# Ledger of designs, part 18: peptides against a protein of PDB entry 6PSE

Target 1, 78 residues: chain A of PDB entry 6PSE
Amino acid sequence: PSEEEEYARLVMEAQPEWLRAEVKRLSHELAETTREKIQAAEYGLAVLEEKHQLKLQFEELEVDYEAIRSEMEQLKEA

## One batch from the design tools (peptide; aimed at target 1 E42)

Design b2_p16_2 (made by RFdiffusion4)
Pose (drawn by RFdiffusion4):
Structure b2_p16_2 (pose): chain A 78 residues (1-78), chain B 68 residues (1-68), chain P 16 residues (1-16)
Amino acid sequence: as target 1 above (78 residues)
Amino acid sequence: LVMEAQPEWLRAEVKRLSHELAETTREKIQAAEYGLAVLEEKHQLKLQFEELEVDYEAIRSEMEQLKE
Amino acid sequence: SPTDEERRAFFESLLE
């Protein structure tokens, strides 16, 4: 029997004391994973924002580069 | 009276939590894998930005060298 | 791959 069918049998045929402990165990597992899930989403928003700021700082540098480059090309007529 | 025949509720709770835990895990993993992708994207962009900085300095100094 | 807008909406939905 696979671990899945063994567990299914355990839930449908185990005593209430065991069922209560499993409810309790899963409640802790869910609370912890919910915490991890939330931190992962916050991490995502933070790095998404960092990336956004970096993109703007990059496009700003592109404009400053073009301005100097444009002036140099003009000067090569001298 | 003996509504105490209620292992059926506990069994319903084990199943409910097991499913919620599974979806929460998928959401967590999905969220983590997205976070890694943004880090990879930011890394490529940081590399490109530092390249543009160097080129920018190269032609700021090449000009100004235009000196008369 | 999801866009940044889609990723942001996904992360915000997890924080709801």

Design b2_p16_2_s1 (made by RFdiffusion4, then SolubleMPNN; from b2_p16_2, 5 letters changed)
Fold by OpenDDE base, seed 4:
Structure b2_p16_2_s1 (fold): chain B 78 residues (1-78), chain C 78 residues (1-78), chain A 16 residues (1-16)
Amino acid sequence: as target 1 above (78 residues)
Amino acid sequence: as target 1 above (78 residues)
Amino acid sequence: MPSDEEIEAFFRSLLE
């Protein structure tokens, strides 16, 4: 039997005291995992924002670079 | 009483059938939340990598830009 | 805000 099947059997055969304890355990784990998920999402969004800002700066610099490059090229060709 | 206190009371007074159902529910939610957490982490790492690559490109462009800018400035001052 | 390194470490910890 798989671990899942074994666990299912355990739950099915468990006494109320065990079941209550399991509810408590699962609730705790769920709360922790939820907090971690939320934190991950928050950090992810922050990084995304930073990347976006960096991209904007990069694109602006590209424009400036091309402008100077072009002008420089013209000067050197003259 | 808080929701937590009410829930705790419910668990304490619940019948085995309800408790088993609650274990199942919580297990399901935990599994889902865990998957979401993992996905968030994976995406976060990917974005971090993208940002890092972009930063490297940006820094390289900055160097190139400053080189041309400096040369241009010298030409214009002459 | 945490550093990128800290954030990375956090993400990695979630995958362990």
Scores: peptide ipSAE 0.675, ipTM 0.876, DockQ to the pose 0.984
OpenDDE base, seeds 1, 2, 3, 5: peptide ipSAE 0.674, 0.673, 0.673, 0.674; ipTM 0.875, 0.875, 0.875, 0.875

Design b2_p16_2_s2 (made by RFdiffusion4, then SolubleMPNN; from b2_p16_2, 6 letters changed)
Fold by OpenDDE base, seed 3:
Structure b2_p16_2_s2 (fold): chain B 78 residues (1-78), chain C 78 residues (1-78), chain A 16 residues (1-16)
Amino acid sequence: as target 1 above (78 residues)
Amino acid sequence: as target 1 above (78 residues)
Amino acid sequence: MPSDEELEEFFRSLLE
């Protein structure tokens, strides 16, 4: 039997005291995992915003660069 | 009493059948939340990498821009 | 890899 099947059997044959302890354990793990998930999502959003701002700055610089490059090229060809 | 205290009381007074169902529910939620957390972490890392690459490109462009700007300024002053 | 828009939606969904 798989570990999952063995665990299922354990739960089915367990005494109330064990079951209550397992509920407590799982609740704790769920709470921690939920906090970690939320934190990961918040960080992800923050990084996305930072990347977006950087992209905007980059695009502005590209425009300025092309303007100067073009002017310089014209001067060299004159 | 807080919701947490009420839940704790419920668990303490619950029948084995309810407890087994709760173990199943919590296990399911934990599994889903864990998958979401992991996925969020993976995506967050990917965005960080993209931002880093963009930053490098931006810095390279800044260098090139300053070089042309300086050259142009010199030409205008000559 | 999801688009930035899709990623934003995903991350926001995790905060709900």
Scores: peptide ipSAE 0.679, ipTM 0.877, DockQ to the pose 0.945
OpenDDE base, seeds 1, 2, 4, 5: peptide ipSAE 0.672, 0.672, 0.673, 0.672; ipTM 0.875, 0.875, 0.876, 0.875

Design b2_p16_2_s3 (made by RFdiffusion4, then SolubleMPNN; from b2_p16_2, 6 letters changed)
Fold by OpenDDE base, seed 4:
Structure b2_p16_2_s3 (fold): chain B 78 residues (1-78), chain C 78 residues (1-78), chain A 16 residues (1-16)
Amino acid sequence: as target 1 above (78 residues)
Amino acid sequence: as target 1 above (78 residues)
Amino acid sequence: MPSDEELEAFFRSLLA
């Protein structure tokens, strides 16, 4: 049997004391996992914003670079 | 009483049938939240890597830009 | 905000 099937059987045959303890365990793990998920989402958004700002700076520098490159090329061809 | 205290009391007074249903509910929510947490972490790592690659490209462009700027300045001063 | 290295460590810890 799979671990899931074994766990399902354990839950069906478990005493109330075990079930209460399992509810408490699962509630704790759910709260912790939820906090981690939220924190990961917040950090992900922050990194995304930083990347966006960096992209804007990069695009601005590309424009400035192409302007100087073009001017330099024109001067060399003249 | 807080929702947490009310829930704790409900768990203590609950029948086995309710407890089994609650274990199933919490297990399902934990599985979903865990998947979402993993997806958020994978996304965060991907954006972080993209930002890193963009930073390297930006720094390379800064070097190239300063080289051309310096050459242009020298040509103008000569 | 944490450093990029700290963020990477954090995200990897969530995948462990």
Scores: peptide ipSAE 0.672, ipTM 0.876, DockQ to the pose 0.946
OpenDDE base, seeds 1, 2, 3, 5: peptide ipSAE 0.671, 0.672, 0.669, 0.671; ipTM 0.875, 0.875, 0.875, 0.875

Design b2_p16_2_s4 (made by RFdiffusion4, then SolubleMPNN; from b2_p16_2, 7 letters changed)
Fold by OpenDDE base, seed 3:
Structure b2_p16_2_s4 (fold): chain B 78 residues (1-78), chain C 78 residues (1-78), chain A 16 residues (1-16)
Amino acid sequence: as target 1 above (78 residues)
Amino acid sequence: as target 1 above (78 residues)
Amino acid sequence: MPSDEELEAFFRALLA
């Protein structure tokens, strides 16, 4: 039998005391995992915003660079 | 009583059939939340890498820009 | 890889 089938059998044959302990265990793990999920999502959003700001700065610099490059090229061609 | 205390009481007084159902419910939610957490972490790392590459490009452009700016300034001062 | 807009939506959905 697979681990999943074996676990299912355990749950089916378990006494109330074991089941209550398992509910407590799973509740705890769910709470921790949920907190970690939230933290990961918040961090992801923060990095997205940072990347966006960086992209804006990059695009501004590209405009300034092309302006100076063009002016310099014109001076060298004269 | 708080929701947590009320839930704890429910678990203490519950019959085996309810407890087995709760184990199944919690197991399902834990599996889903775990998958979401992992996916969020993977996406977060991908965005970090993109931001890093963008920063490298930005720094390269800054160097090139300062070089041209300096050359142009020298020409204007002569 | 999802777009930035899709990623934002994904992360926000996890926080809902």
Scores: peptide ipSAE 0.667, ipTM 0.876, DockQ to the pose 0.952
OpenDDE base, seeds 1, 2, 4, 5: peptide ipSAE 0.658, 0.660, 0.659, 0.658; ipTM 0.874, 0.875, 0.875, 0.874

Design b2_p16_3 (made by RFdiffusion4)
Pose (drawn by RFdiffusion4):
Structure b2_p16_3 (pose): chain A 78 residues (1-78), chain B 68 residues (1-68), chain P 16 residues (1-16)
Amino acid sequence: as target 1 above (78 residues)
Amino acid sequence: LVMEAQPEWLRAEVKRLSHELAETTREKIQAAEYGLAVLEEKHQLKLQFEELEVDYEAIRSEMEQLKE
Amino acid sequence: SEEREAEVRRIVEEAE
């Protein structure tokens, strides 16, 4: 029997004391995973923002580069 | 009376939590895999930004060298 | 931030 069917039999046939402990155990597991899920989403928003700021800082540097480059090309007529 | 024959509710709770835990885990993993992708994207962009900085310095100095 | 990044990597490693 697989671990899944063994567990299914345990839930449908175990005593209430065991069922209460499993409810309790899963409640802790769910609370912890919900905490981890939330932190992972916050981390995503943070790095998404960092990336956004970097993109702007990059496009700003592109403009400054073009301005200097445009002036140099003009000067090569001298 | 003996509504105490209620292991059926506990069993319903075990199943409800088991499912919620599974979906929460999927959401967590999915959120983590997305976070790693943004890091990888940011890394590529940081490398490109530092390249542009060097090139920018190269032609700021190459000009200014235009000196008369 | 480094701690959160390490935790994300741990989650992905355990999911493998």

Design b2_p16_3_s2 (made by RFdiffusion4, then SolubleMPNN; from b2_p16_3, 7 letters changed)
Fold by OpenDDE base, seed 2:
Parts: sequence; C-alpha cells; structure tokens
Structure b2_p16_3_s2 (fold): chain B 78 residues (1-78), chain C 78 residues (1-78), chain A 16 residues (1-16)
Amino acid sequence: as target 1 above (78 residues)
Amino acid sequence: as target 1 above (78 residues)
Amino acid sequence: MEEKEKQVKEIVEEAK
C-alpha cells in the first residue's frame, strides 16, 4: 500500500486521542506553511517592485541614449 | 472566550467522526497551502532572474551611453 | 533581502 493509503487507514482506525494530536499537529504545520507562503509572496512582490523601478530607469536611459546617438549621427552626416 | 479557545474546546470534546473530518480538512488545506508556498517561491525566483537580466542590460547601456556622452562632450569642447 | 532570498531558495530546494 502507498503511504497515503496507510495514512488513510491509520486515520480511520485511530483513537480519539491520536486524532486530537493529529489535528494539533496539522494545525501547527498549516500555520507555519501559511507563514512561509506569505513570506515568499512578500519577497516576490518586493523583487517585482525593484524590477519595475529598474525598468523605468532603463527606459529613461534609453531615451537619453537615443537622443545623443541621433545628435551624434546628425553631426557626422554634416 | 477567544476563537482559539473555543476551537480548542471543540477539538477536546469532538467525536471521532468530527476529528477524522477535521484531519482530512487540515490535510487538504496543508497540501494546498504547501503548493501555493512553492509557487510563490518559484515566482519570486523567476522575477529575481528577470531583474538580474535587466540589470545586466542596464549596465551595458550605461557603458554605451557614457562612451557617446564623453565623445560628444569632447567634440563640443574642441 | 538576502536572508529572504535564502529562505525562498530553501523553500524551492525543499520542494525538489
């Protein structure tokens, strides 16, 4: 039997004391995992914001670069 | 009593059938939350890589920009 | 941010 099937059987045959302990265990793990999920999401958001700011800076520099490049090209053609 | 205290009392006084259902519920939520945690983490890393690539492009453009700017400045001073 | 990055990397590696 798979571990999942064995676990399912354990839950089915378990005494109330074990079940209460398992509820407590799972509640704890869920709380921890939820916290980690939120932390990961917050990190992703922070990096996304940083990337966005960098992109704005990049686009501004591109505009400035193209302006100078165009001016230089015009001067070389004259 | 707090919701937590009420829940704790519920678990303490619950019948095996309720406890088994609660184990199943919590197991399901834990699995889903775990998946979401991983997805959030993977997303964060993907954005980080994108940011890194953008930064490299930005730095390359800065070099090119400074080269042209310097050349233009020299021409204006002559 | 580095500590958070490390934590996220650990989550990804743990999932593998």
Scores: peptide ipSAE 0.312, ipTM 0.852, DockQ to the pose 0.978
OpenDDE base, seeds 1, 3, 4, 5: peptide ipSAE 0.306, 0.302, 0.307, 0.311; ipTM 0.850, 0.850, 0.851, 0.851; seed 3 fails the geometry check

Design b2_p16_3_s3 (made by RFdiffusion4, then SolubleMPNN; from b2_p16_3, 7 letters changed)
Fold by OpenDDE base, seed 2:
Structure b2_p16_3_s3 (fold): chain B 78 residues (1-78), chain C 78 residues (1-78), chain A 16 residues (1-16)
Amino acid sequence: as target 1 above (78 residues)
Amino acid sequence: as target 1 above (78 residues)
Amino acid sequence: MDEKREEVKRIVEEAK
């Protein structure tokens, strides 16, 4: 039997005292995991925003670079 | 009474059938929340890697830009 | 990138 099946049997055969303890345990783990999820999501969003700003800076530099490159190329052809 | 206190009383006074259902509910929510946490973390890591690559490209372009800019400035000063 | 940003935002909002 899988661990999941064994756990399901345990829940089905458990006394109220065990079930109450399990509800408390799961509630605690859910709260912690939820906080961690939020933190991970907020971090991901922050990095995305940083990447976006970097992309804008890169694109601006590309425009400036191409302008100077083009000017330099024209001078070489003259 | 707070919602937390009311919930605690509900758990304390609940029948085994309700408790089993609550264990099932919490287990399901915990599993989903865990998956979402992992997904958020993986997204954050992926964006970090993308940002790193973009930073390398940006730094390379900065070097090239400064080289041309400096050459152009020298020509203007001559 | 925009799609990823919106997905992350949804995860945050759903967790609140």
Scores: peptide ipSAE 0.083, ipTM 0.812, DockQ to the pose 0.552
OpenDDE base, seeds 1, 3, 4, 5: peptide ipSAE 0.077, 0.078, 0.081, 0.080; ipTM 0.809, 0.810, 0.812, 0.810

Design b2_p16_3_s4 (made by RFdiffusion4, then SolubleMPNN; from b2_p16_3, 6 letters changed)
Fold by OpenDDE base, seed 3:
Structure b2_p16_3_s4 (fold): chain B 78 residues (1-78), chain C 78 residues (1-78), chain A 16 residues (1-16)
Amino acid sequence: as target 1 above (78 residues)
Amino acid sequence: as target 1 above (78 residues)
Amino acid sequence: MEEKEKEVKEIVEEAK
């Protein structure tokens, strides 16, 4: 039998004491995993915002760079 | 009592049938939350990598910009 | 930036 089938059998045959312990274990793991999920999501959002700001700065610099480059090119051609 | 205390009391007084159902519920939620956590984390990493690449490009452009700016300034002063 | 990267990597590794 698969691990899943074995676990299912264990749950079916378990005494109340084991079941209570398992509920406690699973509740704890769920709480931790939920916290980590939220943390990961918040980090993703923060990085996205930072990337967006950086992109805006990059695009502004590109405009300024091209302006100077163009002016320099004109001076060289004259 | 807090919701946590009430839940703890429920678990202590619960019949095996309820406990088995709760184990099943928690196992399912844990599996889903774990998947979501991984997905969120992987997404965050991807965005971080994109931001890093953008930062490198930005820094390269800054160097090029300052080079042209300096050259232009020298030409204006002469 | 590096700190956030580290934390995200830890979450990924713990989950796998």
Scores: peptide ipSAE 0.184, ipTM 0.828, DockQ to the pose 0.655
OpenDDE base, seeds 1, 2, 4, 5: peptide ipSAE 0.182, 0.183, 0.163, 0.160; ipTM 0.828, 0.828, 0.825, 0.824

Design b2_p16_4 (made by RFdiffusion4)
Pose (drawn by RFdiffusion4):
Structure b2_p16_4 (pose): chain A 78 residues (1-78), chain B 68 residues (1-68), chain P 16 residues (1-16)
Amino acid sequence: as target 1 above (78 residues)
Amino acid sequence: LVMEAQPEWLRAEVKRLSHELAETTREKIQAAEYGLAVLEEKHQLKLQFEELEVDYEAIRSEMEQLKE
Amino acid sequence: PTDEERRAFYERILSE
């Protein structure tokens, strides 16, 4: 029997004391995973924002580069 | 009376939590894998930005060298 | 996924 069918048998045939403990165990597991899930989403938003700021800082530098480059090309007529 | 024949509720709770835990895990993993992708994207962009900085300095100094 | 979709996914998770 697979671990899944063994567990299904346990839930449908175990005593209430065991069922209560499993409810309790899963409640802790869910609370912890919900905490991890939330931190992962916050991490995503943070690095998404960092990336956004870096993109703007990059496009700003592109403009400053073009301005100097444009002046140099003009100067090569001298 | 003996509504105490209620292992059926506990069994319903075990199944409900088991499913919620599974979906929460998928969402967590999915969120983590996205976060890694943004880090990879940011890494490529940081490398490109530092390249542009060097090129920018290269032609800021190449000009100014235009000196008369 | 686009950044917009990733942001909406993270905001949905945090709204739950």

Design b2_p16_4_s1 (made by RFdiffusion4, then SolubleMPNN; from b2_p16_4, 8 letters changed)
Fold by OpenDDE base, seed 4:
Structure b2_p16_4_s1 (fold): chain B 78 residues (1-78), chain C 78 residues (1-78), chain A 16 residues (1-16)
Amino acid sequence: as target 1 above (78 residues)
Amino acid sequence: as target 1 above (78 residues)
Amino acid sequence: MSDEEIEAFFRKILAE
């Protein structure tokens, strides 16, 4: 049987004491996983913002670079 | 009592049928939350990689820009 | 996915 089927059978055959312990375990894991999910989302948003700021800086530098490059090219062509 | 204390009391007083249903509910929520956490992590990594590539491009452009700027400045000073 | 879609995904998580 699959692990899922074996687990389902265990739950069906389990005594109340085991079931209560399992509820506690699952509740704890859910709380931790939820916290980690939230943290991942917060971190992801921060990185997106940093990337956005970097993109703006890059585009600004591209403008400045093209201005100087164009001036240098004009001097070579003259 | 806090919601946590009320829930704990409910679990302590619950019948096996309720406990089995709760294990199933929590297992489902944990699976969904885990999937969302993993997806959030994957997206976060993708954004990090994009930011890293952008940073490399930015640094490369900075080098090129400073080279041209320096050349232009030398021409002005000559 | 676009950055906007990724942002929307993260914001959805944080809105839960």
Scores: peptide ipSAE 0.665, ipTM 0.876, DockQ to the pose 0.947
OpenDDE base, seeds 1, 2, 3, 5: peptide ipSAE 0.664, 0.665, 0.665, 0.665; ipTM 0.875, 0.875, 0.875, 0.875

Design b2_p16_4_s2 (made by RFdiffusion4, then SolubleMPNN; from b2_p16_4, 6 letters changed)
Fold by OpenDDE base, seed 2:
Structure b2_p16_4_s2 (fold): chain B 78 residues (1-78), chain C 78 residues (1-78), chain A 16 residues (1-16)
Amino acid sequence: as target 1 above (78 residues)
Amino acid sequence: as target 1 above (78 residues)
Amino acid sequence: MSDEEIRAFFEAILAE
């Protein structure tokens, strides 16, 4: 039997005391996992914002670079 | 009483059938929440990698820009 | 996935 089938059997045959303990365990794990999920999402949004800011800076620098390059090229042609 | 206290009382007074159903519910929610947490982490890592690549490109452009700027300054001083 | 899709995913999590 798979671990899942064994677990299902355990739940079906379990006494109330075990079931209450399992509810408590699962509730705790769910709360922790939910917190971690939220934290991951918050962090992800922060990184997205940082990447966006960096992209803006990059694009600004590209404009400045092309301006200087063009000026330099004009000076060389003269 | 808080919702948490009421829930705790419910669990303590619950019949085995309710407890089994609650274990099933919590197990399902935990599995889903875990999947979402993992996916959030994966996306976060992907964004981090993209940001890193962008940072490298930005730094390369900065070097090129400073080189041209310096050359331009030298030409103006002459 | 696009950044917009990723953002939407994260925001959906935070909206729960």
Scores: peptide ipSAE 0.669, ipTM 0.876, DockQ to the pose 0.949
OpenDDE base, seeds 1, 3, 4, 5: peptide ipSAE 0.668, 0.668, 0.669, 0.668; ipTM 0.875, 0.876, 0.876, 0.875

Design b2_p16_4_s3 (made by RFdiffusion4, then SolubleMPNN; from b2_p16_4, 5 letters changed)
Fold by OpenDDE base, seed 3:
Order: C-alpha cells, then structure tokens, then sequence
Structure b2_p16_4_s3 (fold): chain B 78 residues (1-78), chain C 78 residues (1-78), chain A 16 residues (1-16)
C-alpha cells in the first residue's frame, strides 16, 4: 500500500486521542505554512518594486548616455 | 471565548467521525497552501534573477557612461 | 507570467 493509503487506514482506525493530536499537528503546520506563504508574497512584492525602480533608473541613464554619445559623435564628425 | 478557544473545545468534545473529517479538511488545506507557498517562492526567485540581470546591465552602462563623460569633459577643458 | 500577473498573484495571497 502507498503511504497515502497507509495514512488513510491509520486515520480510519485511530482512537480519538490520536485524532485530536493529529488535528493539532496539522493546524500547527497549516499556520506555519500560511505564514511562510504570506512572507514569500511580501518579499516578492518588495523585489518587484526594487526591479521597477531599477528599470526606471536604467532608462534614465540610457537617455543621458545617448545624449552624450550623440554630442560626442557630432563633435568628432565636425 | 475566543474563536481559538471555541475551536479547541470543539476538537476536545468531537466524535471520531468529525475528527476524521477535520483531519481530511486540514490535510487538504495544508496541501493547497504548500503548493501556493512553493509557487510564490518560484515567482520570487524569477523576479530576483531578472533584477540581478538588470543590475549587471545597469552597472555596465554606468561604466560606459562615465568613460564618455570623462572623455567629453577632457575635450571641453582643453 | 508578466510582472503584473505576478504582482496580482502576491496581492491575492496577501488579501486572503
């Protein structure tokens, strides 16, 4: 039998004391996993914002670079 | 009583049939939450990689910009 | 996924 089938059998044959302990265990794991999920989402949004700001700075620098490059090219061609 | 205290009492007084159903419910929610957590982590890593690549490109452009700026400044001072 | 889709995904998680 698979681990899932064995677990299902254990749950089916378990006494109330074991079942209550399992509910407690699962509730704890769910709470921790939920917290980690939320934390991952918060960090993800922060990184997205940082990337966006960096993109804006990069685009501004590209404009400045092309302006100087063009000026330099004009001076060299004259 | 808080919702947590009410839930704890419900678990303590519940029959095996309810407890088995609750184990099943919590197992399902844990599986879904775990999947979402993993997906959030994967998306976060992808954004981090994109930001890192953009940072490298930005730093390369800064070097090129400063080189041209310095050359232009030298030409203007002469 | 686009950045907008990823943002929406994270915001959905935080809205739960």
Amino acid sequence: as target 1 above (78 residues)
Amino acid sequence: as target 1 above (78 residues)
Amino acid sequence: MSDEEIRAFFERILAE
Scores: peptide ipSAE 0.675, ipTM 0.877, DockQ to the pose 0.949
OpenDDE base, seeds 1, 2, 4, 5: peptide ipSAE 0.675, 0.675, 0.675, 0.674; ipTM 0.876, 0.876, 0.877, 0.876

Design b2_p16_4_s4 (made by RFdiffusion4, then SolubleMPNN; from b2_p16_4, 5 letters changed)
Fold by OpenDDE base, seed 3:
Structure b2_p16_4_s4 (fold): chain B 78 residues (1-78), chain C 78 residues (1-78), chain A 16 residues (1-16)
Amino acid sequence: as target 1 above (78 residues)
Amino acid sequence: as target 1 above (78 residues)
Amino acid sequence: MSDEERRAFFEAILAE
């Protein structure tokens, strides 16, 4: 049997004391996983903001670069 | 009593059939929350990589910009 | 996915 099938059998044959302990274990893991999920989302939003700010700076620099490039080309052609 | 205290009492007084159902419920929620956590992490990593590539492009443009700026300054001063 | 879709996903998690 698969581990899942063995686990299902264990749950079905388990005494109430074991089942209560398993509920407690699963509740703890769920709480931890939920906190980690939230933290991942918070970090993701932070990186999105940093990327956005960097993009704005990049676009500004592109404008400045093209301005100087154009001026330089005019000076070289005249 | 708090909801947590009430839940703890419910678990302690519950029949095996309810406890088995609760184990199944918690297992399902844990699986879903785990998938969401993983997806959040994957999205975060993707944004980090995109930010890194953007940073490299920005740094390259800064070098090119400073080169043209310096050349322009030399032309204007001579 | 777009940054907007990623943002929406993260915000949905934080809205729980």
Scores: peptide ipSAE 0.708, ipTM 0.881, DockQ to the pose 0.950
OpenDDE base, seeds 1, 2, 4, 5: peptide ipSAE 0.703, 0.703, 0.703, 0.701; ipTM 0.881, 0.881, 0.881, 0.880

Design b2_p16_5 (made by RFdiffusion4)
Pose (drawn by RFdiffusion4):
Structure b2_p16_5 (pose): chain A 78 residues (1-78), chain B 68 residues (1-68), chain P 16 residues (1-16)
Amino acid sequence: as target 1 above (78 residues)
Amino acid sequence: LVMEAQPEWLRAEVKRLSHELAETTREKIQAAEYGLAVLEEKHQLKLQFEELEVDYEAIRSEMEQLKE
Amino acid sequence: AEAAAREAEIRAWAAE
């Protein structure tokens, strides 16, 4: 019997004391995972923002580079 | 009376939580995998930004060297 | 140090 069918038999045939403990155990597991899920989403928003700021800082540097480059090309007529 | 024959509710609770836990785990993993992708994207962009800085300095100094 | 710890946690979660 697989671990899944063994567990299914345990839930449908175990005593209430065991069922209560499993409810309690899963409640803790769910609360912890919900906490981890939330932190992972916050981490995503933070790195997404960092990336956004870096993109702007990059495009700003592109403009400053083009301005100097444009002036140099003009100067090569001298 | 004996509504105490209620292991059926506990069994319903075990199943409900087991499913919620599974979906929460998927969402968590999915959220983590997306976070890693953004880090990889940011890394590529940081490398490109530092390249542009060096090139920018290269032609700020090459100009200015234009000196008369 | 804190940012590295958070990244390590994200990597551990993604490996699950």

Design b2_p16_5_s1 (made by RFdiffusion4, then SolubleMPNN; from b2_p16_5, 10 letters changed)
Fold by OpenDDE base, seed 3:
Structure b2_p16_5_s1 (fold): chain B 78 residues (1-78), chain C 78 residues (1-78), chain A 16 residues (1-16)
Amino acid sequence: as target 1 above (78 residues)
Amino acid sequence: as target 1 above (78 residues)
Amino acid sequence: SAREEQEARLREIAAE
C-alpha cells in the first residue's frame, strides 16, 4: 500500500486522542505554511517592483546614450 | 471567547467522525497551501534572476555612457 | 501571458 493509503487507514482506526493531536499538528503546520506562502508572495512582488523601476532607469539611460552617441557620430563624420 | 478558543473547544468535544473529517480537510488545505508556497518562491527567484540580469546590462550601459560623455566634454572644453 | 498570470496569483496570495 502507498503511504497515503497507510495514513488513511491510520486515521480511520485512530482513537479520539490521536485524532485531536493530529488536528492540532496539522493546524499548526497550516498556519506556518500559510505565513510562509504570504511572505514569499510579498517578496516576489517587491522584487517585481524593483525590476520595474530598474527597467525605467535603463530606458532613460538608453535615450540619453543614443543622443550623445548620435552627436558624437556626427562630429566624427564632419 | 476568541475564535481560536472556540475552535479548541470544538476539537476537544468533537466526536471521532468530525475529527476524521477535520484531519482530511486540514491535510488537503496543507497540501494546497504548500504547493502555492513553493510556486510563489519559485516565481520570486525567477524575477530576482531577471532583475540581476537587467542590473548587469544597466551597469554596462553606464560605463559606455560615461566614456562617451567624458569624450564629448573634452571636445567641448577644447 | 503565463508571467502575468503568475503575478496575478502572487497578488492574490499576498492579499490573504
Scores: peptide ipSAE 0.395, ipTM 0.861, DockQ to the pose 0.980
OpenDDE base, seeds 1, 2, 4, 5: peptide ipSAE 0.395, 0.386, 0.393, 0.387; ipTM 0.861, 0.861, 0.862, 0.861

Design b2_p16_5_s2 (made by RFdiffusion4, then SolubleMPNN; from b2_p16_5, 9 letters changed)
Fold by OpenDDE base, seed 2:
Structure b2_p16_5_s2 (fold): chain B 78 residues (1-78), chain C 78 residues (1-78), chain A 16 residues (1-16)
Amino acid sequence: as target 1 above (78 residues)
Amino acid sequence: as target 1 above (78 residues)
Amino acid sequence: EEEKKKEEELRKIAAE
């Protein structure tokens, strides 16, 4: 039997005391995992914002670079 | 009483059938929340890698820009 | 487009 099937049988045959303890355990793990989930998502969003700012800076530099490159090219052609 | 205290009393006074259902519910929510946590972490990592690549490109462009800027400045000073 | 999709998913996850 799979671990899932064994766990399901355990739950089915468990005494109320075990079930109450399991509810408490699962509630705790859910709360922690939920917190971690939110934290991971918030971090990802922060990195996206940072990447966006970096992209804007890159595009600005690219414009400046092309301006100087073009000026230099014109001077060499004259 | 707080919702937490009320829930705790509910669990304490609950019948085995309710407890089994609650274990099932919490297990399901935990599995889903865990999946979402992992997904958020994976997305965050991917964005970090993208940001890193963008940073490398930015630094390369910055070097090229400074080279042309310096050359142009030297020509203007001569 | 893919970035925006990721952002939407992250926002969804963060909203519980």
Scores: peptide ipSAE 0.474, ipTM 0.866, DockQ to the pose 0.686
OpenDDE base, seeds 1, 3, 4, 5: peptide ipSAE 0.471, 0.443, 0.474, 0.471; ipTM 0.866, 0.865, 0.867, 0.866

Design b2_p16_5_s3 (made by RFdiffusion4, then SolubleMPNN; from b2_p16_5, 11 letters changed; failed a check: too like the target's own chain)
Amino acid sequence: SAREELEERLRKIAAE

